# Designs tried in a protein design run: peptides against a protein of PDB entry 4HTP. Part 158

Target 1, 231 residues: chain A of PDB entry 4HTP
Amino acid sequence: SQTVASHVPFADLCSTLERIQKSKGRAEKIRHFREFLDSWRKFHDALHKNHKDVTDSFYPAMRLILPQLERERMAYGIKETMLAKLYIELLNLPRDGKDALKLLNYRTPTGTHGDAGDFAMIAYFVLKPRCLQKGSLTIQQVNDLLDSIASNNSAKRKDLIKKSLLQLITQSSALEQKWLIRMIIKDLKLGVSQQTIFSVFHNDAAELHNVTTDLEKVCRQLHDPSVGLSD

## One batch from the design tools (peptide; made by RFdiffusion4, then SolubleMPNN)

Design b2_p23_5_s2 (from b2_p23_5, 8 letters changed)
Fold by OpenDDE base, seed 1:
Structure b2_p23_5_s2 (fold): chain B 231 residues (1-231), chain A 23 residues (1-23)
Amino acid sequence: as target 1 above (231 residues)
Amino acid sequence: DEEEERRLRERFEELIKEFEEKN
């Protein structure tokens, strides 16, 4: 059956995350997340209006927002150095050139943007003048490709991992790739805690997650913000 | 920020509309 995630562009999630990151105040960060969540729930209701028993939920988005809580898919086996080498190859960057060195030495302060240690931001500025202006992937497609990467990592199929990464990269804007990298590395740098994200999603979300450690169950059981665990 | 939020809402509304027209 169709899901909300199969309709929502990955770009819309990335735009929301970008707004959250750029917001200085906690209240503003919460507002941006709430807006995306409310829109998602509204679309869910429209999409499933004729189906009472569905398993669809906010999970496809939540597992990208809180990637450190991922328990369904195995480890990607991807580090910043691997991504750096991939981008150098894909973009045909001179190995001793400025941009290649920025990617490889991402931990070294450059004084340009203060992004030392943040590989995703360094990659963003390298990619911005070189890649697509608009991506074409849905949230579901992104998750499918990430599932493929994890599966192939477990199977030690390096060539297939590269294939899936290239599919992600070639169909994404620089901004989308910035956030994709952060999802893979499992550090979004949003400036809000896990507790805050759960609290905005549902009052009982943190409690249910502490008991089950199952993010999908949390999203499914607490899909309706007005229905609590004890109800 | 408010303008970006408005655009997001409009995009979701368009998705709903397209779905309802198709089904």
Scores: peptide ipSAE 0.279, ipTM 0.825, DockQ to the pose 0.626; fails the geometry check
Fold by OpenDDE base, seed 2:
Structure b2_p23_5_s2 (fold): chain B 231 residues (1-231), chain A 23 residues (1-23)
Amino acid sequence: as target 1 above (231 residues)
Amino acid sequence: DEEEERRLRERFEELIKEFEEKN
């Protein structure tokens, strides 16, 4: 079955997240999220116009926006040090070079950007002059690759984990990789609370999640913002 | 900022249009 996530570029989600992060005020952050969500719902209606009782929902995007609430996908087994080494290898960075050292020593302030401790930002600046300007992955494809990583981590297939990571990296812009890293590490640093995200999605979302701890169930049952839990 | 939001909406509209044309 077709899903909204199979059509929406991952780049569009990342652009939205970037706007949210850069916005100073809560109201602006909410606006950017709302715009993306509303557009998603409109596309859902068009995609499923002649099909009732679909299971498609905002879940594929929501699980990337709130990765700390992920319960379906198991641990990736990926840390910053692993990614650093992978980038050094993939980009053929000199091991003693400035960029390689920045990635490996991301916790130590060395640059002018003040990004100490934020590996994703360090990676972004290293990747920006070296990566594609536009990625080619959809949200569904990103989730499929992340599923593969988690599954292979559980199975201790390190080579296949690397393969999936390489697919993600080589098909993504620097900006997309910044956010992908944050999704994997499960810290988006959006500056907006989980409660706020849920409240914008649906008035009953926080309550339902508190009871079920099931993000997919929240997205499916509360897909329509006008239909409440008691309906 | 508003222009960027508009562009996002337009991209979704384009996706809808493309889908409707193909189906």
Scores: peptide ipSAE 0.253, ipTM 0.811, DockQ to the pose 0.584
Fold by OpenDDE base, seed 4:
Structure b2_p23_5_s2 (fold): chain B 231 residues (1-231), chain A 23 residues (1-23)
Amino acid sequence: as target 1 above (231 residues)
Amino acid sequence: DEEEERRLRERFEELIKEFEEKN
């Protein structure tokens, strides 16, 4: 069946996350998230107007926004060093070159951006002049590839992990890759708490999550912001 | 920020329109 995530470009989520991160105050951060969520819900209503019983929800996006709460997908087994080496290979960066060293030594870079310890930001600047401006992946496709990575990690299929990573990388802009990295590493650095995200999503979201620890269930049961747990 | 929010809404609206035209 059709899902909202199969239609929404991953770029739109990344753009939203970028705006949230750059926003100064809590209110502004909330506004950007709410805007994306409201648009998502509107599309959901249109997509499923003739189907009342659907399992589709905000879950595909929520699990990327709150990757620390992921319970369905197993561990990726991916660290910054692996990604660094992959990028060096993929981009054919000289091993002793400036950009390769930036990626490998991301914790203590000599650069001027002040991105010490932030691999995703360092990667972004390396990728920006080398990637296309527009990615081609939907949120669904990103999740499918991440599922593949996790599954293959569990199965110890390193070659297939690399294959899926390459698909993600080659079909993503530099900005999208920045956020993808943050999702994989499970640190978005949005500057807004989990509680805030839940509160914006639904008044009862935090409570339901605390009881169930099931992010998908939270997203499905509380899809309608006007319908509470007790309703 | 408001402009970016508007653009996002418009993109979703376009997606809705395209979907409705096909279904």
Scores: peptide ipSAE 0.271, ipTM 0.822, DockQ to the pose 0.622
Fold by OpenDDE base, seed 5:
Structure b2_p23_5_s2 (fold): chain B 231 residues (1-231), chain A 23 residues (1-23)
Amino acid sequence: as target 1 above (231 residues)
Amino acid sequence: DEEEERRLRERFEELIKEFEEKN
């Protein structure tokens, strides 16, 4: 069956997240998220117009926006140090070079941007002059690759983990990789609370999540903003 | 149905573009 996530470029989600992060006010942050969500829902309605009982929902996007609430996918086993080493290898960075050292020593101030401790931002600046301008992955494809990473981590297949990471990296822009890193590390730094995200998604979302702790169930049951839990 | 899916994708992309331009 067709899903919205199979049609939505990962770049579109990342662009939205970037706008949210750059916005200073809560209201503006909410607006950007709402507009993306509304567009998603409109596309869903159009895509599934002649189909009944679809299981498709906002879940593929929501699990990337709130990665700390992920319960279906097991641990990635990926930390900043692993990513640093991978980037040094893939980008063929000199090990004693400035960029390699920035990635490895991301917690210490090494530059003028004040991004110490934020690996994703440091990686972004290293990647910006070296990566594709536009990525090619859909949200579905990103989730499939992340599923693969988690599964292979559980199975201790390091080579296959590397393979999936290579696919993510080589098919993503610097901006997309910035957000992908934050999704893997489970810290998006959007400046909006989980409660705010849920409240924008559906009035009953926070309550249902508190009871079920199942993000997919929340997204499916509360797909329609006009239909409540008691309905 | 592939053509319809393509059209839907294009419409979604247009929707995303529109709100990006407005914000």
Scores: peptide ipSAE 0.163, ipTM 0.660, DockQ to the pose 0.057

Design b2_p23_5_s3 (from b2_p23_5, 9 letters changed)
Fold by OpenDDE base, seed 3:
Structure b2_p23_5_s3 (fold): chain B 231 residues (1-231), chain A 23 residues (1-23)
Amino acid sequence: as target 1 above (231 residues)
Amino acid sequence: SKEEEEELKKRFEQLIKEFEEKN
């Protein structure tokens, strides 16, 4: 079945997240998220115009925006150190070189950028001169690859985990990889609370999530902002 | 920027158009 996520580039989500992060005010952060959400809903309506009772919802995006609430996927088993080693290998970085050391020692301040401890930002600067300008992945494809990683982690298939990671990396821009890393590590650093994200999505979203802990159910049942839980 | 937001909106509109043309 066709989904909105199968059409929306992952780059567009990442650009939205980047705008949210860079915005200083809560109101601006909310605006950027709302605009993406509204556009998504508009496309949903067009895509499913002649279809009733579709299961498609904002869930594919929401689970990437609130990765700490992920319950469908098992753990990825991926940490910053693993990613660092992978990037060093993939980019053929000299092990004693500046960039390799930055990735491995991402917690140590390297002077110029206050990005100490933020592996995704460190990775971004290493990747920026080396990666594609524009990625090719849709939100659906990203989720499929993340599903594969989680499943293969559970199955202890390290080779297949690496394969999926390589697909993510090689088909993503530096900016997209920055956000992908944050999604995997489950810390987006958006500067906006979970409660705020839910409140923008739907007035009843936080309540429904508190009861069900099911993010997909929240996205599906509250897809229409004008239809409440009691309706 | 507002321009970037408008561009995003336009991209979604383009996706809708492309979908409608195929179907």
Scores: peptide ipSAE 0.320, ipTM 0.838, DockQ to the pose 0.621
Fold by OpenDDE base, seed 2:
Structure b2_p23_5_s3 (fold): chain B 231 residues (1-231), chain A 23 residues (1-23)
Amino acid sequence: as target 1 above (231 residues)
Amino acid sequence: SKEEEEELKKRFEQLIKEFEEKN
């Protein structure tokens, strides 16, 4: 089945999130999110021009933007310490080296960037000189890999979890990995509230989510910003 | 930046164009 998420690079979502995070004002943050959403909806209309009543929606992106509201996937079972060890192994970092210690002791201030306690930012700086500048994954592929991780965590298949993580890491830029880590940990630090994200998506989104707690239903039923809950 | 936003729009437009050309 054709979906917008199967065509949109994960890099484009991450670039949008990066712009939102860097923006100081609420209005600017909203603008960046709105631009991505509008482009997504435009592509949806083109992709599904000859097909009515599709189930495709903004859900694949929304569940990555609001990962704390995820209800479909079970827990990943991934912590910062696991990721730190994985990166040390994958990047062949000396265990007693500066970068390995930064990852393992991410809560301790070690640098001038003031990123103590933010594992994703620490990882970003370690990865930046070592990773590809451009990733190759689509939003759908990222979600598929995250689904695999959650499923294998439930099944206690640690080897398969590692396999999926390695695929995510090796096919992503440092910036993409920064955001991927935040999605897995479920803390994006965008500086914009959930309510604001919903309000930009659709006027009735917050209300529908409060009642249903179903993010997919919110995205599907309120796909068209001009069609309300009462329609 | 405004330039980065415009670039994103252009990328989406290119995706649409490529899809329409193939179908």
Scores: peptide ipSAE 0.297, ipTM 0.827, DockQ to the pose 0.646
Fold by OpenDDE base, seed 1:
Structure b2_p23_5_s3 (fold): chain B 231 residues (1-231), chain A 23 residues (1-23)
Amino acid sequence: as target 1 above (231 residues)
Amino acid sequence: SKEEEEELKKRFEQLIKEFEEKN
């Protein structure tokens, strides 16, 4: 069945996350998230206008925004060191070159930007002059590829994991890859708490999640901000 | 920032329009 996630570009989620991260004030961060959510809900209403009892919800986006709460897919088995090696290979970076060393030694401060310990930011600067200007993936396609990675990790199929990662990388801009890395590592550094994200989504979201620990149920049952848990 | 936000909103509106035209 058709979902909102199958129509929304991954780039639009990433641009929203970038605006949230760059905003200093809590109110501005909340505004950017709210605008994306409201647009999503509006599209949902249009997409499902003639269909009742749909299971589609904000879940495909929410699970990328709060990746630490993921319970459906298993572990990716991907660390920063693996990604560093993959990028060095894919971009054909000299092993003793500046960019390769930045990726491998991401924990050590080497530059003026203060990005030590943030692999995604270091990767962004390496990728920016080398990657596509615009990605082509939808949110649904990103989730499908992430599902593939998790399942193949469980099955110990390293070659297939690499294949899915290459698809993600080659079809994404540098900015999209920055956020994709943070989603995989499960640290977005948005500057807003999980509770704040839930409170903006729905007043009862935090409570329902505390009881169920099921992010999909939270997104589905509380899709309408005007309908509460007691209704 | 506001301009980028409005652009995002316009893109969603365009997606809705395109969907409604096809169905």
Scores: peptide ipSAE 0.315, ipTM 0.836, DockQ to the pose 0.657
Fold by OpenDDE base, seed 4:
Parts: sequence; C-alpha cells; structure tokens
Structure b2_p23_5_s3 (fold): chain B 231 residues (1-231), chain A 23 residues (1-23)
Amino acid sequence: as target 1 above (231 residues)
Amino acid sequence: SKEEEEELKKRFEQLIKEFEEKN
C-alpha cells in the first residue's frame, strides 16, 4: 500500500531532528518540527487525493520521534554494548584502539567532546569519517527493519537481528545512525517535551493519547489539524 | 537555517511532483 513513509527519506527526518536538537529556543525547535509535519501532511493529501478511508498517517514518523511511547513494536533487546561490539567488528576497528575504546567506554569522559554517556554522539564521531555521506532508506524501510529486529528478538533469532542491524547501518550515514541509535535506545534528546510535540501535531493529541495510550490512533484520528475529537 | 527549511520543502515538493507525474 502507498504510504507517505514509503516515499520520505529517513535522512530528511534525521536532518529535521538534528535541526531541532541544535536549536536553542523552544520556538525555533517547534518551527522545525512544524515545517516537517506540514510538508508531510501536504504530501499525504497529494498521495491520497483520490482515495478515501486511508489508514496512512504521521504514525511512521511519530513513533520514531517519540520512541518511548511505542506500544506496537516489541523490545529490540539492543543495548549500547551490543552496538559497540557490532561497530568494532563492522568497521574493523582495532580492539585496543582509541575508537573501539571510546565505543566500549562511552560512559567515561574522554575529555574532548563532553559527550560522555551519549553513545549515539560517540558513535557519530567514530562513524563520520568511515560511513556513507547519504543514506538510502525511507522511513518505512527503517520501520520495517526495526519491526524485524523486534520480532526476531522475541523469537530469539540473534543472527537475523544482526542481519537487520547491518542493513540499517550499511545504508545509513553517520548522522542517520546517530539518530537511529537514539531511536533504538528511546532517547532523542531533542530538548522539547512530549507535550510540545503533541501540541504542535494537534491541539487534542495530548488528551487523546492520555486516554488511549495509542500513538497510532492519535495520529490517525487527529491527522487533520482542523478536525477535533468532538467532530 | 531558513535555507535548510526551504530545501526540505523543495524536496517534498519534488516528491509530490514526481508522484503526480507517474500517476
């Protein structure tokens, strides 16, 4: 089925998230999110112009922006240590080398960037000189791979988990991987609250989410910013 | 910042255009 997420590059979401993170003021952060959302909605309208009763919504993006609210996808079973080991292997980093040690000891300050405890940032700097400049994945493809990881984790298929992770990693830029890691760990560090994200999405979003705890329902029912819960 | 925002909008517009041309 045709979805907006099947057309939107994951890179564009990551670039938006990066802009949000780098913005100092709340208003500027909101602006970046709103612009992405508005563009998404515009694309939705064009994509589904002749189709009624579509289930497509902002949900594929929203579940990546608010990964802590994910209820559909099971646990990934992925921790920073696993990713560190994977990167060391994939990048063929010397085990006793500076970069390998940075990844493994991500909680210990190494004195240069002040990114102690933020594995995603540490990974970013290791990956930046070594990875693709531009990724090739759509938001839908990222979600499909994450679904695969969660499913295979539930099934205890570690080999298939690794396969899906490798697909994500090898088809993503360093910046995209930074955000992907944060999505998996479920901490984006955007500097805006969940409430703010919901308020920008729809005036009734926070209320509906509080009642349903279903992010997909929130995104589908409140897809149109002009249509409220009582309409 | 404004240039980056405009670039994102242009990319979405291009995606829409490409879709409409195929359909």
Scores: peptide ipSAE 0.314, ipTM 0.835, DockQ to the pose 0.603

Design b2_p23_5_s4 (from b2_p23_5, 9 letters changed)
Fold by OpenDDE base, seed 2:
Parts: C-alpha cells; structure tokens; sequence
Structure b2_p23_5_s4 (fold): chain B 231 residues (1-231), chain A 23 residues (1-23)
C-alpha cells in the first residue's frame, strides 16, 4: 500500500536528527522534530485525501527515532565490531592503517574529535571522504532492509544479513550511515528524552505507550494531534 | 539551521506536488 515512508528520503530524517543532535537547547531540539513531524502529517493528508481507513502513520519514522522501543523487529545481532570488519572489507582499508584501527579500537580513539565510545562518529569520519554525497533510500526501504536483517539474524543467515547491510551502506551517504549505525545500535544520542519526543508527537502518546508498549499503536491511534485517547 | 528547516519544508512540498500531479 501507498505510505508516506515510501516517498520520504531517509536523508531527510537523518538531516533532521543531525539538527536535533547539534542543537543545545531543548526548545531548539523540539522545533526541529516538530518541523519534520508537521511536514510528514501534511504529506499524509495529501497522500490519503481520497482514502478511508488507512493504517499508514508516523510509525516508520518513529521506530527509527526511538529504536530502543522497537518490539516488532527482532534483534539485529549486529555489534560495532562486525560493522568495523565490514567497513574494512568494503572500503578495502589497509588492516594496519589508521582508519581500520580507528574502527576496531573506537573505544579509545587517538583523534582530536573526542568521540570515544561513539562508533557511529568514528565511522562517519572514515566514510565521509569515501562514500556518496547523497543517498537514494526512502524511509520505507531502510525499514525493509532492517526487517530483512532482523529476520535473517533470527534464521542465522549471515550471508543475507551481509547482503542487506551492503545495500544500506552502498546507497547511503556518510551522514545517513552515521544515523543508521545509531539506529541499529539503538543509541541516537539526540540529547532529548523519550518523553519529550512523545509529548511533541501527541499529548497522550506517553500514556498510551506506557499502557500498550506498542509504538505502532501509539502512532496510529494518535495520528491526529487534535484527537485524544478519550475521544 | 533555520535555512535547512525551510529547505526540508520545501522538499516535502515538492513531494506533495509531484504526487498530486501524478494522481
């Protein structure tokens, strides 16, 4: 079925997340998230203006913004070490080279950026001079690939996991990969709480999530910010 | 950052327009 996520570039979500991360104040972080959400809702209204009973919602984006609340998709089975090895292979990095060592020893970086323990940031700087400037994936495509990874992890199909990861990597910019890594590792480092994200999305979102623990249900039932749980 | 937000809004507007033109 037609969804907003099938039209929205993953790059646009990543740029929003980047702005949120770079913002120091809570109010500014909220503004960036609200702008993306409002644009999404407007597109939803346009996309579905002639359709009733749609199940489409903000869920495809929300599950990437709050990956720690993911309950539909099973574990990826991916850790930083695996990604490091994959990047070394894919980028043909010398094994004894500085960039390979940075990826493998990301917890103790020797660089000036102070990104100790943040694998995604280390990866970003390695990728930036080596990858495409613009990605081509939609939010839906990213979710489809992540679903594939989780499913194949459950099935212990390492070859297919690698295939899906390669598709993600080769079709993404360095910035998109930074955020993709954080989504997989389930730590976005946005500097804004889950409660704040829910509060911006809908006044009743936190309450509904506390009861249901179902992020999709929260996004679907509270799609309209003007319609509450009691309505 | 405000300029980037405006650019994002314009991209979404373009997506809407393109969709509406096709339907």
Amino acid sequence: as target 1 above (231 residues)
Amino acid sequence: MEEEEEELRERFKKLIKEFEEKN
Scores: peptide ipSAE 0.418, ipTM 0.874, DockQ to the pose 0.650
Fold by OpenDDE base, seed 4:
Structure b2_p23_5_s4 (fold): chain B 231 residues (1-231), chain A 23 residues (1-23)
Amino acid sequence: as target 1 above (231 residues)
Amino acid sequence: MEEEEEELRERFKKLIKEFEEKN
């Protein structure tokens, strides 16, 4: 079945997240999220105009925005050190070079940007001059690849994990990879609370999530902002 | 920032339009 996520570029989610992160005020952060959400809902309505019973929802995006609430997908088994080594290999960085050392020693401040401890930001600056300017992945494709990684981690298939990671990396811009890393590590650093995200999504979202702990159910049951839990 | 939001909206509108034209 067709989903909104199969049409929406991952780049558009990442650009939205970037705007949210850069925004100083809560209201501005909310606005950027709301704009993306509203656009998503409009596309959903158009896509499913002739279909009444669909399971499609904002869940594919929401699970990337709130990755710490993911319950369907198992652990990736990926840490910053693994990614650092992968990037060094993929980009053919000299192991004793400045960029390789930045990735490996991401917790130690070596530069002027003050990004110590944020692996994703360090990776971004290393990747920016070396990677694609625009990615080609949809949100669905990103989720499929992440599902593959989690599944293969459970199955202890390291080679297949690497394959899926390489596919993600080679088809993503530096900016997209920054956010992808944060999604994998489950820390987006948006500067907006989970409660705020839920509140913008639906007035009853936080309550429903508190009871069910099921992000997909929250997104499906509360897809329409005008329809409450009591309805 | 407003310009970037508008660009996003326009991209979604384009996606919708393209889908509707094909169906």
Scores: peptide ipSAE 0.413, ipTM 0.872, DockQ to the pose 0.652
Fold by OpenDDE base, seed 3:
Structure b2_p23_5_s4 (fold): chain B 231 residues (1-231), chain A 23 residues (1-23)
Amino acid sequence: as target 1 above (231 residues)
Amino acid sequence: MEEEEEELRERFKKLIKEFEEKN
């Protein structure tokens, strides 16, 4: 079946996340998230206009925004060091070069930007001059690839993990990769709490999640902001 | 920031329109 996620570019989610991160105030952060969510819901309504009983929801996006709450997908088995090595290989970076060393030693301050310890930011600056300006992946495609990574990690199929990672990387901008890395590592650094995200999504979202721990159920049951759990 | 939000909204509108035209 058709999903909103199959139509929405991953870039649009990433740009929203970037705006949220850059915003200083809670209100601004909330606004950016709300705008994306509202647009998503409008698209959902248009896409499913003739279908009243659909399972499609905000879940494909929500699981990327709150990756620490992921329960459907098993562990990726990917750490910063693995990604560093992959990027060095993929970008053919000199092993003793500045950029390779930045990726490998991302915890050590190498410059004035204060990005020490944030691998995704380090990667972003390395990738920015080398990557496409615009990615081509939809949110669904990103989730499919992440599903593949998790599944293949469980199956110990390292070759297929690498294949999926390469697909993600080669079809993503530097900015998209920054956020993708954070999604994989499960730390978006948005500066907004999980509770805030839930509260913006639906008033009952936090409660339902606390009971069910099922993010998909939360997104599906509370898809309509005007319909509560008791309704 | 507001301009970027509007651009996002317009992109979604475009996607909706394109979908509706194809179906």
Scores: peptide ipSAE 0.423, ipTM 0.876, DockQ to the pose 0.621
Fold by OpenDDE base, seed 1:
Structure b2_p23_5_s4 (fold): chain B 231 residues (1-231), chain A 23 residues (1-23)
Amino acid sequence: as target 1 above (231 residues)
Amino acid sequence: MEEEEEELRERFKKLIKEFEEKN
């Protein structure tokens, strides 16, 4: 069935997250998230205009924005060290070169950007001069590839994990990869709390999530901001 | 920043229009 996530470019989510991160004030951060959410809801209404009882919701985006609350997808089994080694191989970086050492020693301050300990930012600067300017993946395609990674991790199929990661990397810009890394590691560093994200999404979202711990259920039941839990 | 938000809105409007033209 048709979903909003199958039409929305992953790049548009990443650009929104980038604006949220760069904003200094809480109000500006909330505004950027609200703009993306409102646009998503408008497209949902247009897409499903002639269809009743749809299961489509904001869930495909929400599970990427709040990856620490993921309960459907199993563990990826991916850490920063694995990604560092993959990038060194993929980009054919000299092992003793500056860029390879930055990726491997991402926790050590290098004095350049103040990004010590943030692997995604280190990776971004290495990738920026080497990657595509524009990615081609939709939010649905990103989730499908992440599902594949989790499934193959459970099955201990390391080669297939690498294959799915390569598909993500080769079809993504440096900025998209920065955010993809943060989604996999489950630390977006947006500067807004989980409670703030839920409060902007729906007034009852935090309460429903506290009871069910089911992010998909929260997104489906509370997709309309005007319809509450008691309705 | 406001310009980027407007660009995002316009991209979504385009997606809606393209969908409506195909269906």
Scores: peptide ipSAE 0.424, ipTM 0.876, DockQ to the pose 0.643

